# Peptides against a protein of PDB entry 5OOQ: the designs that were tried, part 53

Target 1, 227 residues: chain A of PDB entry 5OOQ
Amino acid sequence: YREDVRQVVTHPANALSFLQPGRLVEISVNGKDNYGWGAVVDFAKRINKRNPSAVYTDHESYIVNVVVNTMYIDSPVNLLKPFNPTLPEGIRPAEEGEKSICAVIPITLDSIKSIGNLRLYMPKDIRASGQKETVGKSLREVNRRFPDGIPVLDPVKNMKIEDEDFLKLMKKIDVLNTKLSSNPLTNSMRLEELYGKYSRKHDLHEDMKQLKRKISESQAVIQLDDL

## One batch from the design tools (peptide; aimed at target 1 F18 N117 L118 N158)

Design b2_p25_8_s1 (made by RFdiffusion4, then SolubleMPNN; from b2_p25_8 with E1S V4I E6A H13L E24Q E25S)
Fold by OpenDDE base, seed 1:
Structure b2_p25_8_s1 (fold): chain B 227 residues (1-227), chain A 25 residues (1-25)
Amino acid sequence: as target 1 above (227 residues)
Amino acid sequence: SEEIEALKNRDPLTAPPLTLEELQS
């Protein structure tokens, strides 16, 4: 169900109106390269100069240029071609313990995992010296201010998606979330979170909270797969 | 914080972009 929601949200008919300069987007390229939250520079309709008759899917028909601050420092960023979403070999996010840099990468709509409700200030000339790094600092600060995650656009309240099938999907998800919240395991985890807030062992309680979140997410995925 | 909640409730289309200075305050 999460993927179904993502497909609807990232469809050009819904997404493009929200891809203003500075829009926060969560980026995953090829289902493996997670860059985290980036900021939109601009977007354009995908044009194949070599094959003008090329037909792209809706989610591949646009290229979005985004600033990321998680690019691996030794990635061949000089080989990046504007408006070419086929990234050169070696273009990847930094792994744990690796240094990262800011970069502008071209992605498709299919590489957007989530669209945030916030925008960052986007410099007019992002290619000017120091501008990407300024956006990178803003990305760090926004992540710092939202330790529980950057707020995501509500597909119905914010994006005004009124498709009947989509609304039915959202209702199903809400019902599942309610069932999960009523699950004794979820309640026990909340009790432990509450107990943890009262316990002086704050560090252990954060770890337990994370584990409980993972369990809840796993259960949510299982229940969504069963529908 | 109230500031975080205010940011969460901002209109996504009409709210101005956040500057680095605003994020650091």
Scores: peptide ipSAE 0.603, ipTM 0.934, DockQ to the pose 0.765
OpenDDE base, seeds 2, 3, 4, 5: peptide ipSAE 0.609, 0.598, 0.602, 0.604; ipTM 0.938, 0.930, 0.932, 0.933; seeds 2, 3, 5 fail the geometry check

Design b2_p25_8_s2 (made by RFdiffusion4, then SolubleMPNN; from b2_p25_8 with E1S E2A V4I D11N H13L E24L; failed a check: too like the target's own chain)
Amino acid sequence: SAEIEELKNRNPLTAPPLTLEELLE

Design b2_p25_8_s3 (made by RFdiffusion4, then SolubleMPNN; from b2_p25_8 with E1D E3W V4I H13S E24L)
Fold by OpenDDE base, seed 2:
Structure b2_p25_8_s3 (fold): chain B 227 residues (1-227), chain A 25 residues (1-25)
Amino acid sequence: as target 1 above (227 residues)
Amino acid sequence: DEWIEELKNRDPSTAPPLTLEELLE
């Protein structure tokens, strides 16, 4: 059930509006590499230059660049390719007793375990000297200030996910936490219905993003003509 | 901590990002 909630929360239709620069996200890559809480730099729709017709799942259709402060110091960070979520071998979080560094890594939405209700200040040029480290300090401090864990977005109250099936799912989770009596199969069928609704919402979001880009481009052209 | 509770209750859609300075206060 937690995974079902995660799938809904991290769906583009819900997640993207909360992935502003500096948004805290909890990161788990390939279900094994836990980087802990990182901060969003930006995100973009995943484009395969070699195969422009490539179709990705909803959760793999966007690349999110995140600052983490838990990268193993000897990780081959120089091999990281921007907007390539397929991380090179050796890219991993530091284990206990190992030193870590700050790094920007590209991840998919599927690698987001949780979305925090807080944002950190994100420098405009994160690649500038010292900027990643500053964010890293902020990440350390926020973790220090929240020893019980960084507050997670409430899917209903904060994310305004008002789908009836989702609400029922949430209620079932609450009941299960109390009674352990709910059948996972019933929730899976509802999840499929939710995905159908979110797919439509995602399309709208993408259309809006494209429209905003066109408006920005048009404004830039107008400014050039006024010069 | 009142500050922590305030942060927990902020609207994530409108709340400003936290600076390092704010986190150190």
Scores: peptide ipSAE 0.607, ipTM 0.946, DockQ to the pose 0.651
OpenDDE base, seeds 1, 3, 4, 5: peptide ipSAE 0.605, 0.597, 0.600, 0.595; ipTM 0.945, 0.940, 0.944, 0.944; seeds 1, 4 fail the geometry check

Design b2_p25_8_s4 (made by RFdiffusion4, then SolubleMPNN; from b2_p25_8, 7 letters changed)
Fold by OpenDDE base, seed 2:
Structure b2_p25_8_s4 (fold): chain B 227 residues (1-227), chain A 25 residues (1-25)
Amino acid sequence: as target 1 above (227 residues)
Amino acid sequence: EAEIEALKNRDPSTAPPLTREELLK
């Protein structure tokens, strides 16, 4: 059920509006590499320059650049390619007893375990000397400030996910936490229906964003011609 | 504790980034 919630929360239709610079996100890459809480730098639609016709899943269709402070110090961070979520071999979080460094890594939405309720200040130029470390310090401070854990976005209250099936899912989770066995199969079927609804909303949102961009570009051209 | 709760209750869609003061308290 947690995975079902995660799939809905991290869907572009829901997640993207909360991926402002500095947004805290909990990161797990490939379900194996837990970087803990990081901070969003930016995000972009995933574009395959070699294969423009590549179709990605909704959760893989965007790249989110995040600052983490848990990168293993001897990781080949120099091999990181901007906007390439396929991380080089050896890129991993520090294990217990290992030293860590701050790094900016590109991840997919599928690598977001949780979206935090809070944002850190994100420097304008994160690549400038010392800026990643500043964010890294802020990440340490926020973890210190919230010893019970960084507050996670409430899908209903914060993200305004009002889908009835999702609300039912959330209620079932609450009940399960109180020992009522709900049929996992029934919830999975409902999740697929929800996913379909969100996919359609995302498509509309992206279309609107593209339209707004085109309008802005057109207006800019008109202003240039009027000069 | 009250300050932490206040931070938790902010509207995440509109809330500004945490200030240095909010982080250091």
Scores: peptide ipSAE 0.570, ipTM 0.939, DockQ to the pose 0.569
OpenDDE base, seeds 1, 3, 4, 5: peptide ipSAE 0.559, 0.563, 0.570, 0.562; ipTM 0.934, 0.937, 0.939, 0.937; seeds 3, 4 fail the geometry check

## One batch from the design tools (peptide; aimed at target 1 S17 Q20 N117 L153)

Design b2_p26_1 (made by RFdiffusion4)
Pose (drawn by RFdiffusion4):
Structure b2_p26_1 (pose): chain A 225 residues (1-48, 51-227), chain P 26 residues (1-26)
Amino acid sequence: YREDVRQVVTHPANALSFLQPGRLVEISVNGKDNYGWGAVVDFAKRINNPSAVYTDHESYIVNVVVNTMYIDSPVNLLKPFNPTLPEGIRPAEEGEKSICAVIPITLDSIKSIGNLRLYMPKDIRASGQKETVGKSLREVNRRFPDGIPVLDPVKNMKIEDEDFLKLMKKIDVLNTKLSSNPLTNSMRLEELYGKYSRKHDLHEDMKQLKRKISESQAVIQLDDL
Amino acid sequence: SFEPIIYEDTEEELEEMKEEFEKEME
């Protein structure tokens, strides 16, 4: 349900109104590369010249400044409106130095939208400007070690559509349902949940393999035939 | 020394920013 709410928030109709310059966002491009918290510089509509149609979330491209780019990552390959990050451009690993950079992303690559925003120079492309902004991101990350506060979708973003409101209530219901479980006030919860979640991943992982073996035991494309 | 400028936006400021954005889209 939370992932469902994220798509409603990041949809251009609601998200673009709050994508002013300097807006803080948590960037997780394609659910794999997590760049941490960054600052939005600008955004523009995606125009595929072949005029191809794009999904609503991919219909727009946002340039954001990050402070967790891997230092030896080849940033010279980036095209201004191409959100497909070339192979080798990745967030710095846990033991590797980081460098401030600007990357393009689609809206689907935003994990959360912050209520804070930075002061940004007019030309981020100017000399040393992307570096200066990266310093500010490092300070915000210190004052807020647990995380940056998110924008409230209803109170702040004024999202009042009825279908979305039922979705929010569905979450509150499951939370109070979760808070009424006997294990909520337990010390072994982290231990038992992790022990169970590992067994569950295997079950789902084993089920994936279990089906592959059976379909391949028989002839391959007999069904296609 | 280095001091960053950080804005913490209020509800009224967010409503004004949304109205400005709607005017630009017009």

Design b2_p26_1_s1 (made by RFdiffusion4, then SolubleMPNN; from b2_p26_1, 10 letters changed)
Fold by OpenDDE base, seed 4:
Structure b2_p26_1_s1 (fold): chain B 227 residues (1-227), chain A 26 residues (1-26)
Amino acid sequence: as target 1 above (227 residues)
Amino acid sequence: SFTPKIYELTDEELEELMEEFKEKQE
């Protein structure tokens, strides 16, 4: 269901009006390379100069340039070509413990995981020296300010997607989320945690009672010997 | 301290932007 929602949200008819410069988008390239939240620079219709007759799917028909701050430092970023979503080999996010740099990468709509309800004020010339790093600092600050995650555009309330089938899908997801939150399994796990805490408290209380009894018995024996 | 310029769009602002975009595409 999440993928179905993503397909609708990232369709050109819905997404393009929200891909203004500075719009935050969550990026996953080829379903494998997660760059996290980036900032939109611009977008353009995909044109194949070598093969003008090339037909692209709706989700591959536009190229979005985005600033990311999670590019692996040793990635061959100099080989990146504007508006070419076929990324060179070695272009990837930094893994844990690796250093990252800022880069502008071209992606398709299919590489957008979510569209945020936040925008950055973008530099006029992102290609100028130091500008992408400024955006990178801003992205880090945004992540710091929103530790629970960047707010995502509501497809219905914000994006005004009124398709009946989509509305039905969203309703189903809401019902499922409600069921998951009220899931007896979640409640049972909470009950087990509570039971574990109560069991530990009860064991401690029993141990304290036993210790008090032993102390009392020892004191009684001492009193009997002093007698 | 570095403070990035960030903003959230209101529903009204979003609607205006959507309308502007549609008008430009027609």
Scores: peptide ipSAE 0.177, ipTM 0.648, DockQ to the pose 0.636
OpenDDE base, seeds 1, 2, 3, 5: peptide ipSAE 0.081, 0.117, 0.052, 0.325; ipTM 0.566, 0.620, 0.555, 0.837; seeds 2, 5 fail the geometry check

Design b2_p26_1_s2 (made by RFdiffusion4, then SolubleMPNN; from b2_p26_1, 11 letters changed)
Fold by OpenDDE base, seed 1:
Structure b2_p26_1_s2 (fold): chain B 227 residues (1-227), chain A 26 residues (1-26)
Amino acid sequence: as target 1 above (227 residues)
Amino acid sequence: SFTPKIIELTNEELEKLREEFKKKLE
């Protein structure tokens, strides 16, 4: 149930405080386009200019710009719109045997697979000529230095997500991972129940709601012409 | 030679970042 954990980790209330420039994040767009580890440039709250009344889910309510070094070289990167997470057709990672380039892509929080415990020094103007490539080189160096994988933030120890229901969820996951069960379905159901409880509590918790509002108000707002 | 600046963040550093972020929300 890594997905359930991911949902909690990538929630704005938890993730945004860790999305500083240079933060490494593992990127998967639409659950299929894996760009690997990229570096955060910035983020902004998402607003639909054409439909101001549009309501986004929590995980889609912010746009994160990230530098990736795995963009397919022949992808139409020139069609990318800043802060528009709806990527043009053909925007994809390079496959095996294909050449890749560095690009800045706008993603939603939902496209973050994991948040790393590493941060790169980021150029002041990432959009200047050659700057993305510099970050790309840094990303390659990171991968070289961490052949066993980039260290991921621990939700509890590092991110301080210490909600009771979440802790129970984590415990249940640990049990599933370490113990054999004759009824995986029952265990799965229990885990889902715990996640549901957490989600409901999180949604209804006043403090969390206030935090969400404050985050929204304090961040730059990007109005998108289209989705 | 290219030497990237890579920082592995400690818990203390993470806490500072969280605090800084919270202050921005005030």
Scores: peptide ipSAE 0.430, ipTM 0.886, DockQ to the pose 0.671
OpenDDE base, seeds 2, 3, 4, 5: peptide ipSAE 0.277, 0.130, 0.369, 0.342; ipTM 0.823, 0.698, 0.869, 0.856; seeds 3, 4, 5 fail the geometry check

Design b2_p26_1_s3 (made by RFdiffusion4, then SolubleMPNN; from b2_p26_1, 10 letters changed)
Fold by OpenDDE base, seed 3:
Structure b2_p26_1_s3 (fold): chain B 227 residues (1-227), chain A 26 residues (1-26)
Amino acid sequence: as target 1 above (227 residues)
Amino acid sequence: SFEPIIYELTNEELEKLRKEFEEKLK
C-alpha cells in the first residue's frame, strides 16, 4: 500500500510542482542506497544525447539534482556526470562509522521516498567552493530541529491529489490502519488495478498531457544549458 | 551560531506555489 501511494505521489503530474529549489526530499537509490533527506537543486526532463529517441517511464523521465550530506567520503564523486542518474560504481551513502561528505547527485523521481514540507534557502551557485557544505550544515540543523522526523506532505491535504481512484486507495489504507472491517477491501478493485486506472486517466487527460509537454520542453532547454 | 533559513509552508502557500508553477509553464 505504501509503495502504491509513493508511485502516485512521485508521478511527474504530482511531484514536479513541489520540487522547488531547497525542497527537502528523502532519497533511496535502487531501493538499497538510502541517503536520507536531501535538498533539491533543480530538475530537468531526461534527454539521452546518444539516443534522442529513448523513451523512459514516467518515474524515470525527469532528473532531479539533490544535495546530500551522507555521501561516503571515498566515493568516486569526480566520476558523477551531470543529469546522468546511472551512478558510477562505488557511489554510495556512508555506513555507520564511516565519514561522509556533501555531494550533488542526479536522481530520478523513482528514487524519491518522501517529499517534505520544508524548504531551505539555497545558494545561487551550489557548485561554488563551500556551498554544498553550507547546505549540508543546514540539513544537519533541520534534523536537529525535527528529531521526530521531517514533516511529509500529505497527498490529499497538502498536495491536493483529488483523483477518485487515488482517494479510494487512501481510504483502503485508512481502513487497514484503523483495523476496521475488511469488507470494503474484499469487494473493491485490486490496488494494482486502481493505480493502473489512475495512470491511464492521467495519460488520457488532455490538460495533463499539455502540462507534461510544456514541462518537458521547458526543462529540456534547462538541461541543455546546464550540460 | 549558524541559523539557516527554513520554510515550513501552509496549505495556502503550497497551493499558491503549485499554481505559480503551472502558470510559469503556460
Scores: peptide ipSAE 0.452, ipTM 0.890, DockQ to the pose 0.659
OpenDDE base, seeds 1, 2, 4, 5: peptide ipSAE 0.397, 0.397, 0.027, 0.383; ipTM 0.862, 0.870, 0.583, 0.863; seeds 1, 2 fail the geometry check

Design b2_p26_1_s4 (made by RFdiffusion4, then SolubleMPNN; from b2_p26_1, 10 letters changed)
Fold by OpenDDE base, seed 3:
Formats: C-alpha cells, sequence, structure tokens
Structure b2_p26_1_s4 (fold): chain B 227 residues (1-227), chain A 26 residues (1-26)
C-alpha cells in the first residue's frame, strides 16, 4: 500500500512542484541502494542525446540531482556522468562499518522513497570545493534533530492531491488497512488500476526547462557559508 | 557549534509555494 501511494506522490505532476533546491528527499536506487535522506540540487527533463526519440516512463522522464552524505568512500564517483541516472558499477552507499563521503548523484523520480517537509539553504555552487561537505554536515544535523524521522509531506494536506482517482485509491487503502482482505491479489490489481487511471489523466508533456530557470531565480537561497 | 539553516514549511508557506509554481506555469 505504501508503494501505491509512493507512485502517485513521485509522479511528475505532483512531485516536481516540491523539488526546490534544498528539499530533503529519501533516496533508494534500484530498490536496494538506500542512501537515506539527501538534499535536492535541481532537476531537469531527461534527454537522451544519443537517442533523441527515446521515450521514458513518467517516473523516469526527469533527472533529479541530489547531495548525499552516505556514498561509499571507494565508489568510483569520478565516473559519474551528469544527468545520467544509470550509475557506474561500484556506486553504492556505505554499509555499516564503512566510511562514507558526500557526492552529487543523478536519480530518477522513481528513486525517491519520500519527500520531506524540510529544506536546507543551499550554496550557489554546489560543485565548488567544500560545498557538498557543508551540505553533508547539515544532513547529519537534521538527522540528529529528528531522531524519530524527518517529517514527510502529507499527500492530501500538504501536496493538495485532490484527484478523484487518487482519493479513491486512498479510501481503498484505508479500507484494506481496517479489514482483513480475503483476496490480496485482487485488491492489489484494483489499486494498480486506480493508479493507472490517475497517471494517464495527468501526463506531463511540457518542457520544464523554462520553469526550472524561473524557479531557480526566484528561490535564491542564502549560502550555508554565510552562517 | 555548526547550526544549519533548516526551513520547516508551514501550511501557509506551502500554499504560497503552490501559488508561485502555478504562476510560473502560466
Amino acid sequence: as target 1 above (227 residues)
Amino acid sequence: SFEPKIIELTDEELEKLREEFKKLEE
């Protein structure tokens, strides 16, 4: 059920308006590499220069650049390609007992586990020496201040998702949580159908490039170095 | 001690952000 909600929340029609610079997001790549909470740098519509005719799913159609502080120290971070979400072999979070470093990684919307209701002030040039480490320190402090977890955006109250199909989905989830289901598979199929209807209704076909620029200009953030 | 600038958005602030985003799409 949480996955069904996540699919709606991370759909471009809903997520993009909340991916301002500094927005905290919880990151899981390929369902196995959990980087924890990171900070959004920016996002862009995914463009394949080698194959301009490539068509991506909604959840793979945008690239989000995020700062993480949990990258394994021996990961080949120099092989990372900007705006390429296909990560090189060896790029992974540090395991228990391993050392970690800060890195900027490109991810898809599908790699967002949750969107937090917190933002960090971001440096103007995150790629400058020492800047990503400053963000890393901020991320550690956030985790310290919120030991029980970072507050997550409420899909209805905060994100104002009021689509009828989504509301039906949520109602169905509530019913399933309160009632013991006799046929879990049938219920799962119905949830997928409801999500499918929502997704088709809210397909995004517009170029977000201009919007991205305007957002970046309007949300000039105080540099962390000025503290 | 290092004190990061953290913004916890209120409902009012979120509404403003939504309105601003809508204007940018226009």
Scores: peptide ipSAE 0.325, ipTM 0.843, DockQ to the pose 0.514
OpenDDE base, seeds 1, 2, 4, 5: peptide ipSAE 0.242, 0.278, 0.289, 0.260; ipTM 0.796, 0.820, 0.830, 0.812

Design b2_p26_2 (made by RFdiffusion4)
Pose (drawn by RFdiffusion4):
Structure b2_p26_2 (pose): chain A 225 residues (1-48, 51-227), chain P 26 residues (1-26)
Amino acid sequence: YREDVRQVVTHPANALSFLQPGRLVEISVNGKDNYGWGAVVDFAKRINNPSAVYTDHESYIVNVVVNTMYIDSPVNLLKPFNPTLPEGIRPAEEGEKSICAVIPITLDSIKSIGNLRLYMPKDIRASGQKETVGKSLREVNRRFPDGIPVLDPVKNMKIEDEDFLKLMKKIDVLNTKLSSNPLTNSMRLEELYGKYSRKHDLHEDMKQLKRKISESQAVIQLDDL
Amino acid sequence: EIEEINEELDEENEETFEEIKEEAEE
């Protein structure tokens, strides 16, 4: 349900109104590369030119400044409006130095939208400007070690559509349902949940493999035939 | 309407923005 709410928030109709310059966002492009918290510089509509149609979330491209880019990542390959990050551009590993950079992303690559925003120079492309902004991101990350506060979708972003409101209530219901479980006030909860979640991943992982073996035991494309 | 909502949000975080700006200048 929370992932369902995220798509409603990041949809251009609601998200673009709050994508002013300097807006803080948590970037997780394609659910794989997590760049941490960054600052939005600008955004524009995606024009595929071959005039190809795009999904609502991919219909727009946002340039954001990050402070967790891997230092030896080849940033010279980036095109201004191409959100497909070339192979080798990745967030710095846990033991590797980082460098401030600007990357393009689609809206689907935003994990959360912050209520804070930075002061940004007019030309981020100017000399040393992307570096200065990266310093500010490092400070905000210190003052908020647990995380940056998110924008309230209803109170702040004024999202009042009825279908969305039922979705928010569905979450509150499951939370109070979760808070009424006997294990909520337990010390072994982290231990038992992790022990179970590992067994569950295997079950789902084994089920994936279990089906592959059976379909391949028989002829391959007999069904296609 | 959207501009007013944004201004109200900025007013709520105005002191925090000023502190962040001052710290960046240091």

Design b2_p26_2_s3 (made by RFdiffusion4, then SolubleMPNN; from b2_p26_2, 15 letters changed)
Fold by OpenDDE base, seed 1:
Structure b2_p26_2_s3 (fold): chain B 227 residues (1-227), chain A 26 residues (1-26)
Amino acid sequence: as target 1 above (227 residues)
Amino acid sequence: SVEELLKKLEEEIAELLEELRARAEE
């Protein structure tokens, strides 16, 4: 259901009016590369100069330039092409333990996981020296101030999405969430799932230990035979 | 049962989502 809500929220008809400079957006590229919260620089309709007849889906028809502070330091950011959402190989967020830098990346609406109910001050010239880093510092400060997560725009209250079917969907989701949260069984099922995953992880860990022991024993036997 | 209600709600939500997707493709 979250994906369906996301599809509606990130549709151009709904999202573009909230993609002002400085708007916080949560970014996931290709469903794999999570950059976390970034800040919107600007957006433009996607134009393919090489193929003017190219037809894009609604969610791919616009390019949003965003400042992120989670770009892997060794990413080939110099290969980034303005308004080209097809990112070069090696462009990725920093993993745990890796150093990150600030970068402006072009993304499609489909890469927006959520739209925040906050806006940062966005410099007029983000390409000027030090400006990206300033925005990056602001992003860090926001994340620090909201440890439980950055407030997300409410599709109905804030974005004023008035589609009747969407409203019905949202109401049903709310009812479902309320029922799930109030049902001890769902908590127990989640606990069971968590326990199951934990148990599987434990079993895998034990299997790994056994394999390591067997390898060590085999190596010891080989060393004895070479002797 | 709560489980049956949840299942019905999930089905209804799925149908609504499919309708929304169909409308967006139009």
Scores: peptide ipSAE 0.025, ipTM 0.414, DockQ to the pose 0.020
OpenDDE base, seeds 2, 3, 4, 5: peptide ipSAE 0.000, 0.020, 0.008, 0.006; ipTM 0.322, 0.359, 0.277, 0.267; seed 4 fails the geometry check

Design b2_p26_2_s4 (made by RFdiffusion4, then SolubleMPNN; from b2_p26_2, 15 letters changed)
Fold by OpenDDE base, seed 5:
Structure b2_p26_2_s4 (fold): chain B 227 residues (1-227), chain A 26 residues (1-26)
Amino acid sequence: as target 1 above (227 residues)
Amino acid sequence: DVEKLLKELEEKIAEELKELKERAEE
């Protein structure tokens, strides 16, 4: 269901009007490279100069330039070509313990995992010295302010997607989420509490058995003394 | 409902343990 929602949200008919400069987007390239939240610089229709008649899918038909602050420091960022979403080998996010830098990368709409309900100030000339780093600092600040996650645009309330099938899908998801949230086993904290209570009950039952045994033993001893 | 049931069971077990302790002390 989440992928179905993503396909609708990231379709050009819906997404492009929300890809203003500074718009936060969550980026996953090729389903492997998670850059986290970045900021939109601009977008353009994808043009193949070598094959002007090339037809792209809707989700590959636009290139979005985004600032990320999670680029691996030793990535060959100098090999990045503007408006070429095919990233050079070695272009990847920093792993745990690695240092990261700010970079502008071209991505397709298909690489957008979610669109945030926030916009950063985007410098007019992002290529100027220090501008990417400024945006990177702003991204870090936003992440700090939203430890539970950056708010995502509501497809219905914010994006005004009115497709009937989509609305039905969203309603189904809401019903499922309500059912899952109402299930005490789906909440990890509640599960831990329930497990704690269950463990305590088990311990209490064991204590009861031991006490019953002690009582029986004491009664047997009393009976032996009275014999 | 499950939490309520667990609480009720805990209370019942606690009561039974209390009764057993009281019986062991007579």
Scores: peptide ipSAE 0.012, ipTM 0.448, DockQ to the pose 0.007
OpenDDE base, seeds 1, 2, 3, 4: peptide ipSAE 0.007, 0.013, 0.012, 0.007; ipTM 0.384, 0.373, 0.257, 0.375; seeds 1, 2, 3, 4 fail the geometry check

Design b2_p26_3 (made by RFdiffusion4)
Pose (drawn by RFdiffusion4):
Structure b2_p26_3 (pose): chain A 225 residues (1-48, 51-227), chain P 26 residues (1-26)
Amino acid sequence: YREDVRQVVTHPANALSFLQPGRLVEISVNGKDNYGWGAVVDFAKRINNPSAVYTDHESYIVNVVVNTMYIDSPVNLLKPFNPTLPEGIRPAEEGEKSICAVIPITLDSIKSIGNLRLYMPKDIRASGQKETVGKSLREVNRRFPDGIPVLDPVKNMKIEDEDFLKLMKKIDVLNTKLSSNPLTNSMRLEELYGKYSRKHDLHEDMKQLKRKISESQAVIQLDDL
Amino acid sequence: EEEELAEKVFEDTEEELEEYLEEAKK
């Protein structure tokens, strides 16, 4: 349900109104590369040119400044409006130095939208400007070690559509349902949940393999035939 | 240096957020 709410928030109709310059966002491109918290510089519509149609979330491209780019990542390959990050451009690993950079992303690559925003120079492309902004991101990350506060979708973003409101209530219902479980006030909860979640991943992982073996035991494309 | 960086951070008010929605509707 929370992932369902994220799509409603990041949809261009609601998200673009709050994508002013300097807006803080948590960037997780394609659910794999997590660049941490960054600052939005600008955004523009995606024009595929071959005029190809795009999904609503991919219909727009946002340039964001990050401070967790791997230092030896080849940033010279980036095209201004191509959100497909070339192979080798990745977030710095846990033991590797980082460098401030600007990357393009689609809206689908935004994990959360912050209520804070930075002061940004007019030309982020100018010399040393992307570096200076990266310093400010480092300070915000210090003042907020647990995380940056998110924008309230209803109170702040004024999202009042009825279908969305039922979705928010569905979450509150499951939370109070979760808070009424006997294990909520337990010390072994982290231990038992992790022990169970590992067993569950295997069950789902084994089920994936279990089906592959059976289909391949028989002829391959007999069904296609 | 830390005070100069802290001054570059803005927290938006409810009134500023309503202004953004009004500008987006135009």

